# Peptides against a protein of PDB entry 5K2M, part 45

Target 1, 273 residues: chain A of PDB entry 5K2M
Amino acid sequence: MRIGITYTVLRREEMAIKERAGEFGEVVMLHEDDLLFPGNYDLDVVIIRNVSHFKALYTARLFESEGIPTVNSSRLIFEAGDKLFATLRLAGKVPVPEWKAALSEGGALRVPDSLGYPLVSKPVFGSWGRLLAKVNDRDSLEAVLEHRKWMKNPLYGIHYFQEFVEKPGRDIRSYVIGGEFVGAIYRYSNHWITNTARGGKAEPCSDPEVEELSVKAWEAFGEGALAIDIFESEKGLLVNEVNPNMEFKNAARVTGADMAGKLVEYAVEVAKT

## One batch from the design tools (peptide; aimed at target 1 R130)

Design b2_p22_1_s1 (made by RFdiffusion4, then SolubleMPNN; from b2_p22_1, 12 letters changed)
Fold by OpenDDE base, seed 2:
Parts: C-alpha cells; structure tokens; sequence
Structure b2_p22_1_s1 (fold): chain B 273 residues (1-273), chain A 22 residues (1-22)
C-alpha cells in the first residue's frame, strides 16, 4: 500500500495522518510544489490536505485522472466545500438554516423580503469565517453588495444568505468519516462567528441527537470524511455547513478520538475498492 | 525523494516549535 498525502503546510493533522498512514504502508508526502500533472504517480490512494479549497479540488481531480482515488474525492470536495452546493445537498436530508441564493444585486436586494433581517451574507467559498457579514438592515445589505462588486473573484457575485441563527454562545463541530461518527465538540465563542482557531474553547460533545444528525448530514454526500458544523437554535439542531478538508487537532485533543487513524483507515478502504 | 526530505525538515521544525509552545 502506497499512500500519498498532499499538503500546503505541515500541520498537526498532517503529522498525525502521516504517522497513522505509516502503519498501513509506505507514505509519500507531497507538498504542493511537488505536484506536476500528468505524472507517473505510483500511489494506491491520496489523502488530500491542501489548505486551499480550490487547490484541494484540482489536486484530487488530477490524481483521479491518473486513476488514483482520493480522500476526499474531487466530487465531494466540490460539493461540500461550496456553501451553496453543500446546502443543496443538506437541505433535503437535514434541517438547515433558512437560506436564499441570488445571482445579481437586484436579486440579493429582495432576499430580506423572504428571510427578513438579520441575515448572514456568506461567500460560497472560504474558511475561518472570512467575509461573513451579519446584515442587520437595508443599509448594511447595500454596503455588502457594494463591496462585492469590487471584489476581483467572480464567485463573489454569487450571493448566498442565511437567516441569522441565535446560538447559545457555542456551536458544534462533528466528524463523520466513511459514514461513521467519530466525535464532536462544542466550540465556545462570545462572537457570533465561532472558531476554535480564533481563540474559542472546545469541549467534548456527547449528544445522541448530534451523532444521528451528523451521520444524516454525511449521508447527503454519501462518501468521504467531513467535519460538520451544527447550530443549536430555538428550532433545534441545524446543519450550517460541512468541510471536506477538516481541521481536527482541537477535536482530537478534546475528545481523544483517533481522527487521523479513522481517516487513514477509510483511505485504505478506498484504495482497496 | 526531495519531497520526503522537505517533509522531514518541516516535520523537525514543527516538532521543535511544538516543544517550545507546550
């Protein structure tokens, strides 16, 4: 078994994945600078750990073009890593925050007619709460839309909005790999944007409802390894987003779950299919 | 491989960094 691991930056996650992968076979670490296609890669599977969503997506697709399966697949990265496409998968399977998508400024200006205020404006791509805006009123909406016009990436012209969900000072991040629930954490923050990487505390989450919902959310995609962000709302649990390139160092530390091992085990299974 | 050598260097650096902050 030869296991590739693509990466941008060597993080705790990549170190843990490398260590666990070594138990199953030869590990080939592949920095982004090492990747040229077409290539003659002698690998049975590649674990995709590129930081950039798009780099991860293209890397996965390029390996797949060489007949090498990836974890996650390019399909999963594409669908799960786009907030709108992820919502489209999730909405039919699990509760999600109310949402609207608009393809123009004129359309976006009508979103409050349906969802009201406050809203959350999200880019369809991006991580760590980048370019999330709480939109409390018309003036704020116009400001967000105005700023979007001057952003260079055309994807900023895709206007994705959610209802603002009041959270109890925390959210939930769960992990499902190959359809198996691996663990979950509470992420505490005094800010409406919760992220442990921004100084939030994490605690173990042991809730059967979270486990069930997390598996259902994963089933909306039907493959791979996903981190799932869940809100505790007045309406109950809502699946906010999923991440096909998950960070898990905090979750692994807090829960003691072998996230890296489970990921590698799944990759080995994928290699054998 | 060059990739492996770079990884090992980065890994060592990461371990040293971790030792300083833990």
Amino acid sequence: as target 1 above (273 residues)
Amino acid sequence: SEADERFEREYEDALEWLKKIT
Scores: peptide ipSAE 0.018, ipTM 0.461, DockQ to the pose 0.025
OpenDDE base, seeds 1, 3, 4, 5: peptide ipSAE 0.000, 0.000, 0.016, 0.013; ipTM 0.299, 0.320, 0.441, 0.406; seed 5 fails the geometry check

Design b2_p22_1_s2 (made by RFdiffusion4, then SolubleMPNN; from b2_p22_1, 11 letters changed)
Fold by OpenDDE base, seed 3:
Structure b2_p22_1_s2 (fold): chain B 273 residues (1-273), chain A 22 residues (1-22)
Amino acid sequence: as target 1 above (273 residues)
Amino acid sequence: SEEEERFIREKEEAEEWLKKIT
């Protein structure tokens, strides 16, 4: 078996994936600078680890066009990596924060009529809490919308909002690969954005309700490897978002789970299908 | 360390909050 691994930066995750993949066959590391299409790639499967959402999406689609399956698939990256499209899948299966989408400034200005204040403005794409805004009032909403007009990417004109969810100074990150729950962590931070990339600390989460909810959230998409962000709220557990290009170094360290091994095992299964 | 002390404090605050909502 020949396993490709595409990457932008060789992180702890990519090193772990490479090491585990070597136990199953030949490993071909493919930096973004090595990727040219159409190509003559002799690979049974490709694990997609590009940092950019769009680069990951297009890389997956390009390999698929040559008959090489990818983990994750371009379909999954597309649907799970967009916050609005992910919400559309999740909302039919699991509890999610209340949300609204608007396609114009005039539409966006009416969102508080249904969600109230405070609300959260999110771009449909992006990671690590970039361009998240807690909107407390009308003046703040108008300011966010005004700034969006001057952003070059037309996707910033898609206005996605959620209710603001009060959290206990932590959130939950769980991991589901091929429909199997692999593990979960608590991420602690006094900031309303609890992402560990912003200085949050992690501890293991062992909660049967989190495990069940995480599997149900994965089933909304039905394939691949997903990281799932869950809020503990006064309304109970809420699935906030999913990530088809997951970081797991903190979770692997804290839980001791072989997340890289599980990802490779799933990729090998996909290659044999 | 100061970072560890901060983490312990943040964890305790989170646990106290959770007790109020359950």
Scores: peptide ipSAE 0.381, ipTM 0.888, DockQ to the pose 0.015
OpenDDE base, seeds 1, 2, 4, 5: peptide ipSAE 0.014, 0.014, 0.015, 0.282; ipTM 0.461, 0.531, 0.499, 0.829

Design b2_p22_1_s3 (made by RFdiffusion4, then SolubleMPNN; from b2_p22_1, 12 letters changed)
Fold by OpenDDE base, seed 4:
Order: sequence, then structure tokens, then C-alpha cells
Structure b2_p22_1_s3 (fold): chain B 273 residues (1-273), chain A 22 residues (1-22)
Amino acid sequence: as target 1 above (273 residues)
Amino acid sequence: SEADERFEREYEEALEWLKKVT
């Protein structure tokens, strides 16, 4: 078994994945600078750990074009890593925050007619709560839309909005790999954007409802390794988003779950199919 | 390989970082 691991930065996660992968076979670390296609890669599977969503997506597709399966697959990265496409998968399978998408400024200006205020404006791509905006009124909406016009990436012209969900000062991050629930944590923050990367604390989450909902959320995609962000709302649990390229160091530390091992085990299974 | 050398360097740096923050 030859396991490739693509990466941008060697993080705690990549170190753990490398170590665990070594138990199953030969490990080939592939920094982004090492990737050139078409190539002649002698690998049975590639674990995608590129930091950039797009780099991860294209890397996965490029390996797949050479007949090498990836974890996650390019399909999963594409669908799960885009907030709107992820919402499309999740909607109708699990409870999600109310959402609207608009393809023009004129359309976006009508979003409050359906969702009301406050809203959350999200880019369809990005991590760590970047470019999330709480939109409390018309003036704020107009400002966000104006700024988006001047952003270079055309994907910023895709307007994705959610209702603002009041949270109890925390959210839930769960992990499902190959359809199996691996673990979950509470992420505490005094800010409406809950992210442990911004100095939030993490605690173990042991809730059967979270576990069930997490598995159902994964089933909306039907493959791979996903981190799932869940809100505790007045309406109950809501699946906010998923991440096909998850960070898990905090969750692994807090829960003691062998997330790296589970990821590698799944990759090995994928290699054998 | 250059890839291996880079990885080793990054790995050592990561280990040093981990030692400082643990």
C-alpha cells in the first residue's frame, strides 16, 4: 500500500495522518510544490490535505484523472466545500438554517423579503469565518453587496445568505468518516462566529442527537470524511455547514478520538475498492 | 529528494512549535 498525502503546511493533523498512514504502508508526502500533472504517481490512494479548497479540489481531480482515488474525492470536495452546494445536499435531509441564494445585486436586495433581518452573508467558499457578515439592516446589505462588486474573484458575485441563528455561546463540530461518527466537540466563543482557530475553547460533546444528525448529514453526501458544524438553536439542532478538508487537532485532543487513524483507515478502504 | 528535505524541515519546525505550545 502506497499512501500519498498532499499538503500545503505540515500541521498537527498532517503529522498525525503521516504517522498513522505509516502503519498501513509506504507514505509519500507531497507538498504542493511537488505536484505536477500529468505525472506518473505510483500511489494506491491520496489523502488530500491542501489548505486551499480549490487546490484540494483540483489536486483530487488530477489524481483521479490518473486513476488514483482520493480522500476526499473531488466530487465530495466540490459539493461539501462550497457552502451553497453543501446546503443543497443537506437541505431536505437534515434541518438547516433558512437560506437564500441570489445571482445578482437586485436579487440579493430581495433576500430580506424572505428571510428578514438579521441575515448572515457568506461567501460560498472560504474558511475560519472569513468574509462572514452579520447583516442587520438594508444599509449593511447594500454595503456588503457593494464591496463584493470590487472583489476580484467572480465567486464573490454568488450571494449566499442564511438566517442569523442565535446560539448559546457555542456551536458543535462533529466528525463523520466513512459513515461512522468519530466524535464531536463544543466550540465556545463570545463572538457570533464560533471558531476555535480564533481562540475558542473546545469541550467534548456527547449527545446521541448530535451523533444521529451528524451521520444523516454525512449521508446527504454519501462518502468521505466530513467535519460537520451544527448549531444549537431555538428550533433545535441545525446543520450549518460541512468541511471536506477538516482540521481536527482540537477535536482529537479534546475527545481522544483517533481521527487521523480513522481517516487513514478509510483511505485504505477506498484504495481497496 | 527536495520534497523529503522540505518535509523534514517542516516536520522539525512543527515539532519545535509543538514543544513550545504543549
Scores: peptide ipSAE 0.026, ipTM 0.603, DockQ to the pose 0.026
OpenDDE base, seeds 1, 2, 3, 5: peptide ipSAE 0.006, 0.018, 0.006, 0.000; ipTM 0.372, 0.461, 0.391, 0.337; seed 1 fails the geometry check

Design b2_p22_1_s4 (made by RFdiffusion4, then SolubleMPNN; from b2_p22_1, 12 letters changed)
Fold by OpenDDE base, seed 5:
Structure b2_p22_1_s4 (fold): chain B 273 residues (1-273), chain A 22 residues (1-22)
Amino acid sequence: as target 1 above (273 residues)
Amino acid sequence: TEEEERFIEEKEEAEEWEKKIT
């Protein structure tokens, strides 16, 4: 078996994936600079670890066009990596924060009529809580919308909003690979954005409700490896978003789960189907 | 790339904050 691993930056995750993949076959590391299509790749499967959502998406689709399966698939990356498309999948299966989408400023200005204030403005793409805004009033909404008009990427014209969810100073990050729950952590933060990329204590989360909800959230997509962000709210557990290009360094450390091994095992299964 | 640079900066910031809280 020949296992490709595409990457932008050699992180702890990519090193762990490489090491574990070596137990199953020959490993071919493919930096973004090594990628040229159409190509003659002798690979049974490719693990996609490109940092950019769009680079990951296109890389996966390009390998699939050569008849090489990818983990994650281009379909999964596309649907899970866009916050709005992910919400469309999730909302039919699991509890999610109340949301609205608008395709114009005039539409966006009517969102508070349904969601009220405070609300959260999110870009449909991007990571680590970038361009998240807590919108407390009309003046703040107008300011966010004005700034979006001057952003270069046309995707900033897709206005995605959620209700503001009050959280107990933490959120949950869970991991599901091939439909198997691998583990979960609490991420603590004094800020309303609880991303570990902005610092925070991580602790193991052992909750059967989190496990069940995480598997159901994965089933909304039905394939691949996902990190799942869950909120503890007054309404119960809410699935906020999913990530098809998961970081797991902190979760692996805190839980002791072999997330890299589980990802490789799943990739090997995909290669055999 | 600018995206890689921003990724590195955010990771360095994250690691610094993890050291302060853990």
Scores: peptide ipSAE 0.013, ipTM 0.509, DockQ to the pose 0.069
OpenDDE base, seeds 1, 2, 3, 4: peptide ipSAE 0.013, 0.013, 0.012, 0.013; ipTM 0.478, 0.500, 0.489, 0.491; seed 1 fails the geometry check

Design b2_p22_2 (made by RFdiffusion4)
Pose (drawn by RFdiffusion4):
Structure b2_p22_2 (pose): chain A 273 residues (1-273), chain P 22 residues (1-22)
Amino acid sequence: as target 1 above (273 residues)
Amino acid sequence: SEIVEQLEFDEEMMKEDEEFYS
């Protein structure tokens, strides 16, 4: 059993994964510098841990082209990692915040007629709560669209919006690996953006409703290891997003759950084809 | 615009994160 781990830097998550994988077989640490294709790699499975979402997608696709299964797969990395593609997959399967998509500035200006104010603008490929905007009126919408327009990345031209959900000063992050619920936390903040990467704080979450909803959200994709974001609202729990390159150091510390171990166990199972 | 300033700040943070993790 040779288990590959692709990484950019060795965060606590990558170190814990390396350790757990060592109990099952030879660990081959693959920095981005070690990645060259086409190439001969002798691996039964690769755990994708690249910090760049896009680098993780392409390395997963490249290893798949060498006949080497990846966790997570290139398909899941793409579908689950893109807010719009992921919302299309979650829709009708679990409750989600109301959302709209537009392909131009003009189309985006009509979004408030459907969603109302306040609304949330976010990039389709983003993480860590970056470039999220709470838009309370037309002037703010025009300001966000004007800035998006001048940004170089054509992906900023895909305009994705959600109604603003009044959360109770926190949101929920849960983890489902291979269909098994492995834990959840609350992420508190005095700001409506609650990511731990922006200073949000983790506490344990033992709400049985989140466990079931989290499994249903995972089932919309039917594979892999997913970190799932959930909102509490006046209309019950809403699934906001899913994440295919999960961070969990605060979550594992707070809940005591072995998220790195469960990811590895799942990877060994996929390594057996 | 305060909202634009916040967006520019986040854009800069994205560059700093890219450099940090490189």

Design b2_p22_2_s1 (made by RFdiffusion4, then SolubleMPNN; from b2_p22_2, 10 letters changed)
Fold by OpenDDE base, seed 5:
Structure b2_p22_2_s1 (fold): chain B 273 residues (1-273), chain A 22 residues (1-22)
Amino acid sequence: as target 1 above (273 residues)
Amino acid sequence: SPIVEQLDKDEKEIEELEKLYS
């Protein structure tokens, strides 16, 4: 078994994956600078750990074009890594926050007619709460839309909105790999964006409802390794988004779950299929 | 401890990763 691992930066996650992969076979670490296609890669599977969503997507597709399966697949990265495409998958299977998408400024200005205020403006791509805006009124909406006009990436012209969900000072991040629930944590923050990397804390989450919902959310995609963000709302649990390039150092430390091992085991299974 | 406190160091790590994301 020859296991490739693509990466941008050697984080704690990549080091853990490397260590666990070494128990199953030969490990080939592939920095982004090592990747040139078409190539002659002798690998049975590649674990994709590129930081950039787009670099991860293209890297996965390039290996697949050479007959080498990837974890995650380019299909999963594409669908799960886009907030709108992910919502389209999730909405048919699990509860999600109310949402609207608009393809023009004129359309976006009508979103409050359906969702009301406050609402959340999200780019369809991005991580760590980047370019999220809580929109409390018309003036704020106009400002967000005006700024979007001057952003160079055409994807900023795709306007994705959610209802603002009042959370109990925390959210939930769960992990499902190959259809199996691996673990979950609470992420605490006084800010409406509850990413722990912004000065929060993490605690274990042991809730059967979270486990069931997380598996159902994974089933909406049907493959791979996903981190799932869940909100606790007055309406119950809502699946906010999924992440096909999951960070898990905090969750692994807090829960004691062998997330790196589970990811490698799944990659080995994919290689044998 | 099952509780992990995140320090400001993680914010700097995110900023560095965001630069690489673009």
Scores: peptide ipSAE 0.020, ipTM 0.614, DockQ to the pose 0.062
OpenDDE base, seeds 1, 2, 3, 4: peptide ipSAE 0.017, 0.018, 0.017, 0.017; ipTM 0.542, 0.563, 0.562, 0.556

Design b2_p22_2_s2 (made by RFdiffusion4, then SolubleMPNN; from b2_p22_2, 10 letters changed)
Fold by OpenDDE base, seed 3:
Structure b2_p22_2_s2 (fold): chain B 273 residues (1-273), chain A 22 residues (1-22)
Amino acid sequence: as target 1 above (273 residues)
Amino acid sequence: SPIVEELRRDEEEIKKLEKLYS
């Protein structure tokens, strides 16, 4: 078994994955600078750990073009990494925050007619809560839309909105790999944007409902390794988003779950099918 | 290109990560 691992930065996650992969076979670390295609790579599977969503997507697709399966697949990265596409998948299987998408400013201005206020404006792409806006009123909506016009990326013209979900000062991040629930954590934050990367405290989450919901959310995509963000709302658990490019160092530390091992095991399974 | 701007942002974050793990 020859396992490739593509990476941008050798983080704790990549180190852990490398270490675990070594137990299953030969590990080939592939920094982004090492990636040239076509390359005739002699690999049975590639674990995609590129930091950039798009680089991860293209890397996966390029390996797939050479007949090498990837974890995650380019399909999964594409669908799960886009907030709107992910919502479309999730909404068919699990409770999600109420959402609207508009393809014009005029359409976006009508979103509150159905969702009310407050709203959350989200770009369909972007990491670490970038360009999330809480929209409390019409004035704020107009401001967000005006600012979006000056952003050069046309994808910002795809207006994705969610209801604002009141959270109990935390959210849940769960991990499902190959359809198996691996673990979950609470992420605490005093800010409405919960991001562990910004110094949030993490604690283990042991909730059967979270486990069940997480698996169902994963089943909406049906493959790969996903981190799943879940809100605790007044109307119950809501799946907010999924991440096909998961960070798990904090979750692994807090839960004790062998997330790296589970990821490698899944990759090995993928290599064998 | 929308992708280029996002890639640029990613590069900035990557540089921060590189410094952290360096």
Scores: peptide ipSAE 0.206, ipTM 0.830, DockQ to the pose 0.125
OpenDDE base, seeds 1, 2, 4, 5: peptide ipSAE 0.018, 0.135, 0.416, 0.076; ipTM 0.489, 0.800, 0.914, 0.771; seeds 1, 4 fail the geometry check

Design b2_p22_2_s3 (made by RFdiffusion4, then SolubleMPNN; from b2_p22_2, 10 letters changed)
Fold by OpenDDE base, seed 4:
Structure b2_p22_2_s3 (fold): chain B 273 residues (1-273), chain A 22 residues (1-22)
Amino acid sequence: as target 1 above (273 residues)
Amino acid sequence: SPIVEELEKDEEEIEELKKRYS
């Protein structure tokens, strides 16, 4: 078994994955600078750990073009890593926050007619609450839309909105790999964006409802390794988003779950299929 | 249950990494 691991930065997750992968076969670390295609790679599977969503997506697709399966697959990265596409998958299977998408400023200006205020503006790509905006009124909406016009990436012209969900000062991040629930944590924050708050704390989450919902959320995609962000709302649990390039350092520490091992095990299973 | 307070540092680091390599 030859296991490739693509990476941008050797983080704790990549180190853990490397270590565990070494128990299953030969490990080939592939820094982003090493990636040239076509490349005649001799690998049975590649674990995709590129930091950039797009680089991860294209890396996965490029390896797949060489006949090498990836974890995650380019399909999964594409669908799960885009907040709107992820919502489209999730909405048919699990409770999600109310959402609207618009493809023009004129359409976006009508979003409050359905969602009301406050609402949350999200870019369809990005992580850690980057460029999330709580839109409290019309003036704020107009400002967000105006700023988006001047952003270089055309994807910022895709207007994705959610209802603002009041959270109990925390959210839940769960992990499902190959359809198996691996673990979950509470992430505490005083900020409405839990992922960017100062002084964030993590605690184990042992809730059967979270476990069930997490598996169902994974089933909306039907493959791969996903981190799942869940809100505790007045409406009950809501699946906010999923991440196909999951960070798990804190979750692994808090829960004691062997997330790196589970990821490698899944990759090995994918290689054998 | 054990509380890990390193989320902020990790999140900032990852955000910085993502900014650098986006």
Scores: peptide ipSAE 0.076, ipTM 0.618, DockQ to the pose 0.061
OpenDDE base, seeds 1, 2, 3, 5: peptide ipSAE 0.019, 0.016, 0.028, 0.237; ipTM 0.525, 0.549, 0.654, 0.794; seeds 1, 2, 5 fail the geometry check

Design b2_p22_2_s4 (made by RFdiffusion4, then SolubleMPNN; from b2_p22_2, 8 letters changed)
Fold by OpenDDE base, seed 4:
Parts: structure tokens; sequence; C-alpha cells
Structure b2_p22_2_s4 (fold): chain B 273 residues (1-273), chain A 22 residues (1-22)
């Protein structure tokens, strides 16, 4: 078996995936500079680890066009990596924070009529809480909308809003690969944007409700490897978002789960299908 | 502490990744 791994930067995750993949066959590391299509790739499966959502999406689709399956698939990356599209999938299966989408400034200005204040403004793409804004009032909403007009990417004209969820100083990140719950962590932060990459503490999360909810959230997509972000709210557990290009170094360290191994095992299964 | 050092490394890594996303 020949396993490709596409990457932008060799992170701890990519190193772990490479190491585990070596136990199943020949590993072909493919930096973004190595990717040229159409190509003559002799690979049974490709694990997509490009940092950019769009580069990951297009890389997956390009390999699929060569008849090579990818983990994650371009379909999954497309649907899960877009916050709005992910919400559309999730909302039918699991509790999610209340949300609204608007396609114009005029529409966006009416969002508080439904959701009230405070709101969270989210771009439909992006990582690590980039361009998330807590919108406390009309003035803040107008400011966010004004700034969006000057952003270069037209996708910033897609206005996605969510209710502000009060969290107990933490959120939950769980991992589901091939429908199997692999593990979960609490991420602690004093900031309303909780991310371990910003120096937050991580601890193991052992909660059967989290496990059940995580699997259901994964089932909304029905394939691949997902990190799932869950909020503890007054309404109970809410699935905030999913990540089809998951970071797991902290979760693997804290839980002891072989997330890289599980990912590789799933990729091998995909290759055999 | 080892924890602080690890967190600092993570922050540095994040900064580098953010540059690549831009």
Amino acid sequence: as target 1 above (273 residues)
Amino acid sequence: SPIVEELEKDEEELKELEKLYS
C-alpha cells in the first residue's frame, strides 16, 4: 500500500501520521510544492493535511479526479470546513447554537430581530477564531458589516451569525474518525474564544453524553475524520462547529489516544473500499 | 515549566501558520 500525505508544514500531527502510516505501507510525503495536476500519482489513498481549507479542498478533489481516494474527501472538506454548510448538516441531527445567515447588509441588520444581542459574527471560513467578533449592539454590527465591505475575498460578504453562548470558561473538542469516538478534551480559556493553540490548558473529557453527541454530529456528515467543537450551555450541549482538517497534538497528548494511528487506519480502510 | 515552554511553542507555531493562511 502507498499512502500519500499532503502537507504545508510538518507539524507534530503530520509527523505522527507519517510515523504511523509507515507501519501500513510506503509513505509518500507531498509538500504543496510537489503537487502538480494532472499528475501520475501511484497512491492508494491520500491523507490531506494542507493547512489552508481551500488548498485542502482542491487537493482532495484533484486526487479524486485521478481516481485516488482522500481522507478527508473533498465533499467532507467542503461541507464541514465551511461553518454555514456545516451548520446546515448539523442542525438536522444535533443541537446547535441558534444561527442566522444573510446575503446582504440589509439582511444582516435584521438578524438581531431574531437572535437578539449579543451575537457572534463568523466568517464561513477560517481557523483559530480569526475574524470572530462578539457583537454586543447595533453599532458593533454596523462596524463589522462595514469592514466586510472592504475585505478582498467575496466570501466575507456571506454573513453568518450565531447566538453568543456563555461557556463555563471552557469548551469541548472531541474526535470521531470513521464513526468511532476516539477521545475528547476540555479546552480552558478565560477568553470567550477558546483555543488551545492560544495557550489554553487542555484536560481529558470523559463524558458519555459528549461521546454520544459527537458520534451523532459525525453521522450528520457520514464519513471521514472530524474534530467536533462542543459548548456546554444553559441549554445543554451544543455542537458549535466541526473541523475536517483537525489539529490533535494536544488532544493526543492529554488523552493518550492514538489519533494519528486511528486516522491512518481509517485511510487504509478507505483505500480498500 | 515544561508546560509553559510547550504553550510558547504552540503560540509560535500558530503565528507561523497564520502567516501561511494570509
Scores: peptide ipSAE 0.019, ipTM 0.583, DockQ to the pose 0.062
OpenDDE base, seeds 1, 2, 3, 5: peptide ipSAE 0.017, 0.016, 0.017, 0.017; ipTM 0.593, 0.577, 0.501, 0.554; seed 1 fails the geometry check

Design b2_p22_3 (made by RFdiffusion4)
Pose (drawn by RFdiffusion4):
Structure b2_p22_3 (pose): chain A 273 residues (1-273), chain P 22 residues (1-22)
Amino acid sequence: as target 1 above (273 residues)
Amino acid sequence: MDALYELYYELGVEEEERLLEE
């Protein structure tokens, strides 16, 4: 059993994964510099841990082209990692915040007629709560759209919006791996953006409703290891987002759950075809 | 589907790397 781990830097998550994988077989640490294709790699499975979402997608696709299964797969990395594609997959399967998509500035200006104010603008490929905006009126919408327009990346031209959900000073992050619920936390902040990457704080979450909803959200994709974001609202729990390159150091510490071990166990199972 | 992945990678990687430097 040879288990590859692709990485950019060795965060706590990557170190814990390396250790767990060592109990099952030879670990081959693959920095981005070690990635060259086409190439001969002798691996039964690769765990994708690249920090760049896009580099993780491409390395997963490249290893798949060498006949080497990846965790997560290139398909899941793409579908689950893009807010719009992921929302299309979650819709009708679990409750989600109301959302709209527009393809131009003019189309985006009509979004408030459907969603109302306040609304949330976010990039389709983003993480860590970056470039999220709470838009309370037309002037703010025009400001966000004007800035997005002048940004170089054509992906900023895909305008994705959600109604603003009044959360109780926190949100929920849960983890489902291979269909098994492995844990959840609350992420608190005094700010409406609660990511731990922006200073949000983890506490254990033992709400049985989140376990079931988290499995249903995972079932919309039917594979892999997903970190799932959930909002509490006046209309019950809402699934906001799914994430295919999960961070969990604060979550594992707070809940005591072995998220790195469970990811590895799942990877060994996929390695057996 | 593979062409879409490559295109999505090319469109996104430069901006993501720029954000990571911040």

Design b2_p22_3_s1 (made by RFdiffusion4, then SolubleMPNN; from b2_p22_3, 10 letters changed)
Fold by OpenDDE base, seed 4:
Structure b2_p22_3_s1 (fold): chain B 273 residues (1-273), chain A 22 residues (1-22)
Amino acid sequence: as target 1 above (273 residues)
Amino acid sequence: FDEELERLYELGIEFEEELLKE
């Protein structure tokens, strides 16, 4: 078994994945600078750990073009890593926050007619609460839309909105790998954007409802390793988003779950398929 | 550069813009 691991930066996650992968076979670490295609790579599977969503997506697709399966697959990265496409998958299976998408400024200006205020503006790509905006009124909406016009990436012209969900000062991040629930944490924040990477605290989450919902959310995609962000709302649990390139250092630390091992085990299973 | 990226990671800042500056 030859396991590739693509990476941008050797984070705690990549170090853990490397270590666990070594128990299953030969590990080939592939920095982004090492990636040239076509490359005739001699690998049975590649674990995709590129930081950039797009680099991860294209890396996965490029390995797949050489007949090498990836974890996650390019399909999963594409569908799960785009907040709108992820919502489209999730909405058919699990409760999600109310959402609207608009493809023009004129369309976006009508979103409050349906969602009301406050609402949340999100880019369809990006992580760590980047470019999330709580939009409380018309003036704020106009400002966000104006700024989006001047952003270089055309994907910022895809206007994705959610209802603002009142959360109890925390959210839930769960992990499902190969359809198995691995663990979950509460992420605490005094800010409406909850993210442990931004100095939030994490605690273990042991809730059967979270576990069930997390598996159902994963089933909306039907493959791979996903981190799942869940809100505790007045309406009950809502699946906010998923991440096909998950960070898990905090979750692994807090829960003691062998997330790196589970990821590697799944990759080995994929290689044998 | 890698150390800076690691720092940004710890701060929960996305790297895509920084990666594009290379």
Scores: peptide ipSAE 0.015, ipTM 0.528, DockQ to the pose 0.070
OpenDDE base, seeds 1, 2, 3, 5: peptide ipSAE 0.015, 0.008, 0.007, 0.008; ipTM 0.527, 0.467, 0.469, 0.504; seeds 1, 5 fail the geometry check

Design b2_p22_3_s2 (made by RFdiffusion4, then SolubleMPNN; from b2_p22_3, 14 letters changed)
Fold by OpenDDE base, seed 4:
Structure b2_p22_3_s2 (fold): chain B 273 residues (1-273), chain A 22 residues (1-22)
Amino acid sequence: as target 1 above (273 residues)
Amino acid sequence: FDEKLKELVELGLEHEEEELKL
């Protein structure tokens, strides 16, 4: 078994994955600078840990083009890593926040007619709550739309909106790998954007409803390793988003779950199929 | 899948590289 691990930065997650992968076979660490295709890679599977969503996606697809399976697959990275495409999968299986997509400014300006205010503007890509805007009124909507016109990336012209969900000062992040629930945490924040990267506390979440919902959310995609972001709302649990390039250092630390081991075990099983 | 992938990536790549250098 030869296990590739692609990475941009050697984080705690990549170190843990490397360590656990070493128990199953030879580990080949592949920095982004080492990635040239076609490359004639001699690998049984590649664990994709590139920080960039798009670099992860292309890296996965490039290895797949050489007949090397990836965790996650390019398909999963594509569908789960795009907030709109993820919503399209999730909405058929689990409760999600009310959402609208518009492909023009004129379309976006009509979103409040259905969602009301406040609403949340999201880019379809990006991590750590970047470019999330709480839009409280028409003036704020117009400002967000105006700023989007001047952004270089045309994907900012894809207007994705959600209802604003009032949360109890926390959200839930769960982890499902190969269809198995691995663990969940509460992420505490006084800000409407709950993210542990912004200095939030994490605590274990042991809720059977979260476990069941997390597995169902994973089943909307049917493969890979996902972090799942769940809101506690007045409507009950809502699956907000999924992440196919999960950070898990805080979750592993807080829950004691072997997230890295479970990821490697899944990658080894993928290599055998 | 492959055609939609090509369209989306031509659009997305440039902005993430700048943020990783900060």
Scores: peptide ipSAE 0.016, ipTM 0.521, DockQ to the pose 0.719
OpenDDE base, seeds 1, 2, 3, 5: peptide ipSAE 0.008, 0.009, 0.007, 0.014; ipTM 0.479, 0.506, 0.486, 0.479; seeds 1, 3 fail the geometry check

